# Peptides against a protein of PDB entry 4HTP: the designs that were tried, part 43

Target 1, 231 residues: chain A of PDB entry 4HTP
Amino acid sequence: SQTVASHVPFADLCSTLERIQKSKGRAEKIRHFREFLDSWRKFHDALHKNHKDVTDSFYPAMRLILPQLERERMAYGIKETMLAKLYIELLNLPRDGKDALKLLNYRTPTGTHGDAGDFAMIAYFVLKPRCLQKGSLTIQQVNDLLDSIASNNSAKRKDLIKKSLLQLITQSSALEQKWLIRMIIKDLKLGVSQQTIFSVFHNDAAELHNVTTDLEKVCRQLHDPSVGLSD

## One batch from the design tools (peptide; made by RFdiffusion4, then SolubleMPNN)

Design b1_p12_5_s2 (from b1_p12_5, 4 letters changed)
Fold by OpenDDE base, seed 5:
Structure b1_p12_5_s2 (fold): chain B 231 residues (1-231), chain A 12 residues (1-12)
Amino acid sequence: as target 1 above (231 residues)
Amino acid sequence: MKHFEELIKSLE
């Protein structure tokens, strides 16, 4: 069956995450997340208006927002060094050039920005003048590709991992790739806690997750903010 | 969000 995630552009999630990151106060960060969530739920209701008992939920987005809680897919086996090398190859960057060295030495950048240790930000500035302004992937497609990467990592099929990564990269803007990298590395740097994300999603979300450790179950059972665990 | 509104309209 069709899902909300199959309709929502990955760019929309990334734009929301960017707004959250740029916001200074907790309240403003919460507002941006809430607006995305409310829009998602509204679209869900419209999409599934004539279909009861669907398994569709916010899970496809939540697992990207809280990637450290991912338990369904296995490890990607991807490190910053691998991504750096891939970008150098794909973008045909001179290996001794400024941009290649920035990617390889991301922990101690010599650039004007204070982005030491943040590979995703370093990559963003390298990618911005070189890639698409608008990506074409949905949240569902991103998750499918990430599933492929994890599966192929488990199977030790490095060539297929590269293939999926290339598909992600070539169909994403620099901003989308910044966030995709952070999702893969499992550190979004949003400045908002896991507890806050759960609290905004549903009053009982943190409790249910503490009991089940199942993010999909949390998203499915607590899809309706007006229906609690005891209801 | 404006984009979601457009998506919802596409379902009507």
Scores: peptide ipSAE 0.283, ipTM 0.884, DockQ to the pose 0.862
Fold by OpenDDE base, seed 4:
Structure b1_p12_5_s2 (fold): chain B 231 residues (1-231), chain A 12 residues (1-12)
Amino acid sequence: as target 1 above (231 residues)
Amino acid sequence: MKHFEELIKSLE
């Protein structure tokens, strides 16, 4: 379908998230998010210039940025231990090797990096020398694959879950996988609050979300930052 | 963002 998400590489979102995470101050974190959001809105306007009343919105990105607020997609049924085992298998890591053990024992500090308990960071360093440099997935494709995972989890189709995970992994860089893992586990560790994300998106976003708990509705109704709830 | 600018240009 003709959506902004179908054109925006997942890598662009991940790069933005990486910049946010690396930023020390709140203001700088906000700036990076705002730049991505403004660019998204600008592209939306260009893409849909001749089409009014579209349902397209920032929702495809927002649901990945605030995965803990996901209500449309059911549970993935995926935990760190499952991902660890999958990576060990996929990368053909020796079971008793240092990298396999790092993934399995991600809660225990193993090196100079203060990444204990952050599975995604542990995975990143294991993946970095082994994965492609540039991914090929769009934000829409990532969401489609995540939808597939959730649907197949509900249907107890483990083989199809694995298939979709493999598609995500094999078409993503190490950096993209780091963020993908955090999206699946629903902990991005951005260092910026949900409230801040909503406030940057729209002044009325937090209020509307508190009432509706519908992230898509929030993104759609408050797509234009200049148009409020009362308008 | 540079990439978005390119995307927008691709629509023109």
Scores: peptide ipSAE 0.282, ipTM 0.885, DockQ to the pose 0.864
Fold by OpenDDE base, seed 2:
Structure b1_p12_5_s2 (fold): chain B 231 residues (1-231), chain A 12 residues (1-12)
Amino acid sequence: as target 1 above (231 residues)
Amino acid sequence: MKHFEELIKSLE
């Protein structure tokens, strides 16, 4: 079925997340999230103007913004060390070189950007001069690939996990990969709370999530900000 | 967002 996520580039979400992260203060962070959400809802209305009973919602984006609340996908089984080794291989980095060592020893301060412990930021700077300027994946495609990774992890198919990761990496910019890594590791470092995200999404979102623990249900039932839980 | 506006126009 037709979905908003099948049309929205993953790059657009990543750009929004980057703006949120860089913004100082709660109000500015909220503004960037609200702008993305409002645009999503507007596009949804246009896309589904002739269909009122669609299951499509903000869920494909929300599950990437709040990956710690993911309940549909099982564990990826991916750690920073795995990604480091993959990048070293893919980028053909000398194993004893500076960039390879930065990735492998990401917890150790290197003195350049103060990014010790933040693997995604370290990866970003390694990738920036080496990767595509613009990615080609939609939000739906990213979710499909992440679904594949989780499924193959459960099936202990390491070869297929690597295949899906390579597809994600080779079709993404350095900035997109930074955020993709954070989504996989489930730590976006946005500087805005889960409660704030829910409150901006819908007044009843936090309450419904507390009861159901179902992020998709929250996004679907509360898609319209003007329609309350009791309506 | 500018990109979303372009996407909406593509549906018209």
Scores: peptide ipSAE 0.265, ipTM 0.878, DockQ to the pose 0.862
Fold by OpenDDE base, seed 3:
Order: C-alpha cells, then structure tokens, then sequence
Structure b1_p12_5_s2 (fold): chain B 231 residues (1-231), chain A 12 residues (1-12)
C-alpha cells in the first residue's frame, strides 16, 4: 500500500527543520512543526480516503525528528570522522587543504561562523558550493537507505554501507545533507524539547511513549489528535 | 504548505 512518506520530499522536512532552528521563540518553533504535521495529516486523509484500515502514520517523519528515540533500526556505526573522510574522498578535497582540515578538525574553533563542534554546519558550508541545489529523495527513500546502512553495519559490510551513504549524498542538497548528518548523529539542535514535540503531536503522546518506548505505536494509535488513549 | 496542496490536488 502507498504511504504519505512515499510522496513527501525529504527537502520539505529539511526546510521545516531549518525554519524551526532559525526561529527564536518557542511559539514560532511550535507553529512550524504544527503546520508540517497538519499538512501531513490532511494529505493522509486524502490519500487514504477509501481505505480506513491502514497502518500508515507520521512515524516515518517522527523517527527522523526524534532519532535518539529510534528502537526499530539498529545502530549505524557512523561517526563524524567517517563522514569527514568520505566527503574528502567524494569531493576530491586536497588532504592538506582548508576544507579537508575543517571537516577533520570540526571541534576546533575556526572561521567566522562560530560552528565549532557542530560537524553538520561545517559540512554544510563545504558542500554548499559543490552540491545539487535540489534533492530528489522522498522521506520513504531516506528511511530505506538508513535501514540499509543499519542492516549492513550489523552484517559488517562496510562496502555496502558506503554505497548507501553515497546514494544519500549524491541525491541531496547541502541543506538536506546538513539535516541528514544530524539525523545520523542523532542531534538535531532544534531548540525544542522532546516533550514539546510530543505535546504538539498529541496530548497523550508523551505518556504512551513513556510506557511503550515505541514511536510507531505512538504515531499509529494517536494518529487522530481528537482521539485519546482512553477512547 | 504549498507542496502538500499540490499533492492533494494530484489525487483528484
């Protein structure tokens, strides 16, 4: 069966996350998330208008927004140093050049942007003049590739991990890669708490997650914001 | 979101 995630570009999620990060007030951050969520639910209703018994939910997006709560997918086995080396190779950066050194030494304060310690931001500025302006991946395709990475990490197939990473990178803009990196490293730096995200999604979401620790169950059971756990 | 509106229209 078709899913909402198979239709929504990954770029749309990333642009929403970027707006949330750049917003200063809590209320404005919440508004951007709510607008994306409401649009998702509206599209879900349209897509599944003739099929009421579906398992499709917000889960494909939620697991990318709260990657530290991922329990279905195994560990990626990917760190910043691995990504740095991959980018140096892929972009053919001089090993002793400024950009290569910035990626490898991302923890050291350098430059004027104040991005020390944030590998994703360092990578963004290196990638911006070198990558596609628009990506081509859907949210479902991103999750499929991340599933492949986790599975191959478990199987110790480094070659296949690299293959999936290259597919993600070559089909993504610099902005999309910034957020993809943060999803893999499991630190989005949105400036809103997990509790806030759950509260906006559904009034009972935090409670259900505390009991089940299952994001998919939370998203499916509480898909309708007007239907509570006790209903 | 404008893109979601376009997606909904594509289903009609």
Amino acid sequence: as target 1 above (231 residues)
Amino acid sequence: MKHFEELIKSLE
Scores: peptide ipSAE 0.278, ipTM 0.884, DockQ to the pose 0.879

Design b1_p12_5_s3 (from b1_p12_5 with A2E D5E E6K)
Fold by OpenDDE base, seed 2:
Structure b1_p12_5_s3 (fold): chain B 231 residues (1-231), chain A 12 residues (1-12)
Amino acid sequence: as target 1 above (231 residues)
Amino acid sequence: MEHFEKLIEELE
């Protein structure tokens, strides 16, 4: 079936997340998230105009925005060190070179950038001059690849994990990879709480999530902001 | 968002 996520570029989500992160005030952060969400809902209504009972919802995006709440897919089994090694290999970085060492020793400040401990930011700067300026993946495709990674991790198929990671990397901009890394590591550093995200999504979202612990149910049941749990 | 608006227009 058609989904909103199959039409929305992953780049659009990443751009929104970037705006949220860069915003200093809570109100501005909320505004950027709300704008993305409202646009998503409008597109959903247009896409599903002739279909009343669809299971499609904001869930494909929400699970990337709140990756700590992911319960559908199992663990990726991916850490920063694995990604560092992969990037060194993929980008053919000299092992003893500055960029390789930055990736491997991301916890230690090596320069003037206050990015120590944030692997995604370090990776971003290494990737920016070396990768595509614009990615080609939709949100659906990103989720499909992440599902593949999780499934193959459970199956202990390291080669297939690498394959899916390479697909993600080679079809993504540096900015998209920055956020993808953060989604995989489950630390977006947005500067807004989970409660804030839920409150913007729907007034009853936090409550429903507290009861069900099911992010998809939350997104599906509370798809319409004007329809509450009691309705 | 401008991109979503374009996507909606393509559906109409």
Scores: peptide ipSAE 0.199, ipTM 0.869, DockQ to the pose 0.951
Fold by OpenDDE base, seed 3:
Structure b1_p12_5_s3 (fold): chain B 231 residues (1-231), chain A 12 residues (1-12)
Amino acid sequence: as target 1 above (231 residues)
Amino acid sequence: MEHFEKLIEELE
């Protein structure tokens, strides 16, 4: 069966997250998230117009927006140092060069941008002049690759982990990679709380999640904002 | 969101 996630470019999610991060006020951050969510629901209704009993939901996007709540996918086993080494190799960066050192020593303040400790931002500036302008991955494809990474980590297949990471990297823009890194490390730095995200999604979302701890169930049961838990 | 509108139009 077709899913909304199979049609939505990963770039669209990343651009939304970028707008949220750049927004100063809570209200503006909420607006950007709501616009994406409303568009998703509208597309869902159109895509599934003739099929009312579907399991498709906002879950593929929600699990990337709230990666700390991921329970279906096991640990990636990926840290900043591993990514730094991978980028140095992939981009053929001189080991003693400024960019390689920035990636390896990302915790040390080296620049005027105030990006110390944020590996994803440091990586973004290194990648920006070197990467594709537009990525080619859908949200579903990103999740499939992340599933592969987690599965292969559990199986201790480091070679296959690297293969999936390379597919993600080579098919993504610098901006998409910034957000992908944050999803893998599980720290988006949006400036909006988990509770706010849930409240915008559905009035009963926080309550249902507190009881079930099942993000997919939350997204399925509360897909319609007009239908509550008690209905 | 302009891209979603395009996707909906393609389904019709």
Scores: peptide ipSAE 0.206, ipTM 0.871, DockQ to the pose 0.887
Fold by OpenDDE base, seed 5:
Structure b1_p12_5_s3 (fold): chain B 231 residues (1-231), chain A 12 residues (1-12)
Amino acid sequence: as target 1 above (231 residues)
Amino acid sequence: MEHFEKLIEELE
């Protein structure tokens, strides 16, 4: 069975999130999200033109946009300090060097950007001159790797967690990694509320989520914006 | 989005 997520590059989601974050007004933030969502739905209709009874939905993207509402995937067990150490190792950064210290001391950076406390932003600037410019992962592949991390965390398989993280890192641009980090830490800093995201997705989304707490069910049942809960 | 348009075209 084909899914929209198997075709959509993770980079496209990250670019949308970046636009949302950079936008200052609520209306502009909403516009960027709506454009991505509308494109997703259009592609869904094309992909599933001959198959009306599919379970495919916006869920693969929604669970990355609202990672704090994730209930299917268990905890990653990953903190900023772990990522810092991993990057230092992977990038072969001198331990006493400027970039290594930035990653380790991300809460009190000495830099000019004022990104104190935002590990993802600190990581971005370290990664930008060192990573590939274009990632190769789809949204589905990212979710598969994140599933692997969560599963292996539950199983206490640190080696396999590292393996999946390395795959994510080596196949992602600096910008994609910035957003991936925020997804793992479950804080996107978009400047738009959960309620706003739901309201743009579907008029009944917030209500259905409040009752079910099931993000996949919300995305599946309310896939069509013209069909409401009471219809 | 332009990229989605390309993806749709590839399906046709």
Scores: peptide ipSAE 0.216, ipTM 0.874, DockQ to the pose 0.864
Fold by OpenDDE base, seed 4:
Structure b1_p12_5_s3 (fold): chain B 231 residues (1-231), chain A 12 residues (1-12)
Amino acid sequence: as target 1 above (231 residues)
Amino acid sequence: MEHFEKLIEELE
């Protein structure tokens, strides 16, 4: 069946996340998230105008925004060191070169940007001059690839994990990869709490999630902001 | 968002 996520570029989510991160005030952060969410709901209504009772929801985006709440897919088994090594290989970086060392020693302040300890930011600056300007992946495709990674991690198929990672990387801009890394590591550094995200999504979202711990159920049942949990 | 508006237009 058709889904909103199959149409929405991953780049659009990443741009929203970037705006949220760069915003200083809570209100501005909320505004950016709300704008994305409202646009998503509007598109949902248009896409499904002739179809009632669809299972499509904000879940594909929400699980990327709140990756620490992921319960459907298992662990990726991916850490910063593995990504560093992959990038060194993929980009053919000299192992003793400046950029390779930045990736491997991401915890040590080596740059002027003050990004010590944030692997995704360090990776971004290494990738920016080397990657595509525009990615081609939809949110659905990103989730499909992440599902593949998790599944193959469970199956101990390292070769297939690498294959899916390479597909993600080669079809993503530097900015998209920055956020993808943060999604995989499960730390977006948005500066807005989980509670705030839920409160913006739906007034009853935090309560329903607290009871069910099911992010998909939260997104599906509370898709309409005007329909409450008790309705 | 501009991109969503474009996507909606493409559905028409």
Scores: peptide ipSAE 0.212, ipTM 0.872, DockQ to the pose 0.852

Design b1_p12_5_s4 (from b1_p12_5, 4 letters changed)
Fold by OpenDDE base, seed 2:
Structure b1_p12_5_s4 (fold): chain B 231 residues (1-231), chain A 12 residues (1-12)
Amino acid sequence: as target 1 above (231 residues)
Amino acid sequence: MEHFEELIKSLE
């Protein structure tokens, strides 16, 4: 079925997340999220103007923004060390070189950007001069690949996990990969709370999530900000 | 967002 996520570039979400992260103060962070959400809802209305009973919602984006609340997908089985080794291989980095060592020893301060312990930021600076300027993946495609990774992890198919990771990496910019890594590791470092995200999404979102623990249900039932849980 | 506006126009 037709979905908003099948049309929205993953780059657009990443750009929004980057703006949120860089923004100082709660109000500015909220503004960036609200702008993305409002645009999503507007596009949804246009896309589904002739269909009132669609299951499409903000869920494909929300599950990437709040990856710690993911319940549909099982564990990826991916750690920073695995990604480091993959990048070293893919980028043909000398194993004893500076960039390879930065990735492998990401917890050790290197003195450049103060990014010790943030693997995604370290990866970003390694990738920036080496990767595509613009990615080609939609939000739906990213979710499909992440679904594949989780499924193959459960099936202990390491080869297929690597294949899906390579597809994600080779079709993404350095900025997109930074955020993709954070989504996989489930730590976006946005500087805005889960409750704030829910409150901006819908007044009843936090309550419904507390009861159901179902992020998709929250996104679907509360898609329209003007329609309450009791309506 | 500018890109979303372009997407909406593509549906018209």
Scores: peptide ipSAE 0.278, ipTM 0.883, DockQ to the pose 0.863
Fold by OpenDDE base, seed 5:
Structure b1_p12_5_s4 (fold): chain B 231 residues (1-231), chain A 12 residues (1-12)
Amino acid sequence: as target 1 above (231 residues)
Amino acid sequence: MEHFEELIKSLE
């Protein structure tokens, strides 16, 4: 069946996350998230207008926004060092060059930006002049590729992991890759708490998650903000 | 969001 995630560009989520990160105040961060969520729900209603009892929900986006709560897919087995090496290879960066060294030594960057320890930001600046300005992946496609990576990691198929990573990289902008890296590493650095995200999503979301620890169930059961747990 | 509005219109 059709899903909202199969229509929404990954770029739109990344743009929202970027706005949230750049916002200094809690209220402004919440506003950006709420606007994305409201748009998602509106599109859901339009997409499923003639279909009742669909299992589609905000889950495909939520699991990328709160990747530390992911329980459906197994570990990726991907670290910053692996990504650094992959980028050096893919971009044909001189190994002793400035950009390669920035990626490898991301914890202590010698550059002008105070991005010490943030591999995703280091990668962004390396990628920006070298990759697509606009990505082509939907949220569904990103999740499918991440599922593939996790599955192949479990099966110890490193070649297939690389294949999926290459597909993600070659079809994503620098900004999208910045956020994708943070999703894989499971640290978005949004400056907004998990509790706040749940609170904006639904008043009962935090409670239901505390009981079930099932993010999909939370998103599905509390899809309608007007329908509570007791209803 | 403007992009979502375009997506919704594509369903009509």
Scores: peptide ipSAE 0.294, ipTM 0.888, DockQ to the pose 0.864
Fold by OpenDDE base, seed 3:
Structure b1_p12_5_s4 (fold): chain B 231 residues (1-231), chain A 12 residues (1-12)
Amino acid sequence: as target 1 above (231 residues)
Amino acid sequence: MEHFEELIKSLE
């Protein structure tokens, strides 16, 4: 069966996350998330208008927004140093050049942007003049590739991990890669708490997650904001 | 969100 995630570009999620990060007030951050969520639910209703018993939900997006709560997908086995080396190779950066050194030494304060310790931001500025302006991946395709990475990490197939990473990178803009890196490292730096995200999604979401620790169950059971746990 | 509106229209 078709899913909402198979239709929504990954770029749309990333642009929403970027707006949330740049917003200063809590209320404005919440507004951007709510607008994306409401649009998702509206599209879900349209897509599944003739099929009421579907398992499709916000889960494909939620697991990318709250990657630290991922329980279905196994560990990626990917760190910043691995990504740095991959980018140096892929972009053919001089090993002793400024950009290669910035990626490898991302923890050291350098430059004027104040991005020390944030590998994703360092990578963004290196990638911006070198990558596609628009990506081509859907949210479902991103999750499929991340599933492949986790599965191959478990199987110790480093070659296949690299293959999936290259597919993600070559089909993504610099902005999309910034957020993809943060999803893999499991630190989005949105400036809103997990509790806030759950509260906006559904009034009972935090409670259900505390009991089940299952994001998919939370998203499916509480898909309708007007239907509570006790209903 | 403009893109979602386009997606909904594509289903009609």
Scores: peptide ipSAE 0.290, ipTM 0.888, DockQ to the pose 0.877
Fold by OpenDDE base, seed 1:
Structure b1_p12_5_s4 (fold): chain B 231 residues (1-231), chain A 12 residues (1-12)
Amino acid sequence: as target 1 above (231 residues)
Amino acid sequence: MEHFEELIKSLE
């Protein structure tokens, strides 16, 4: 059935995450997340105005924001080194060139941006002059492709993993790829804790997650911020 | 968010 995630561009989530990351104060970080969440809920209400008891929720976005809590999707089997090699191939980067070496040696300080150890940031600067200015993927499509990657990893189909990765990469801006990489590696570096994200989402979210460890259940049961666990 | 508002309007 129709979902909010099928309408929301992945770029919108990435822009929100970028704003959160760039914000210095906790309050400002929270504000950006809240604005995205409130907009999502508002759109949900509009989209499902004539439909009751829908299973649609914030889960498609939440599982990308808190990827370390993913339990439905199996492991991707993707590391930074694999992505580095893929980008070198895809972008036809000279192996001994500056950009290829930056990707491969992302842990070593280069002195340029101070991004040592953050593969996603290094990739961003390599990608920025070479990739699309605007991506075309929705949040749903991103999740579908990530599901494909996980499934094919389980099935040991490396060729199909590469195919899905290429689809993600070729349809994403540099900024979107930065965040996509962080989602895959499961380290967003937002500067806000899991507890903060849950608290903004719903007052009872942390408690429910602690009991169930089911992020989808948390998002569905606590979709309405005014309806608590005890209700 | 501006984009969400546009999406909502598209449903009207």
Scores: peptide ipSAE 0.294, ipTM 0.887, DockQ to the pose 0.871

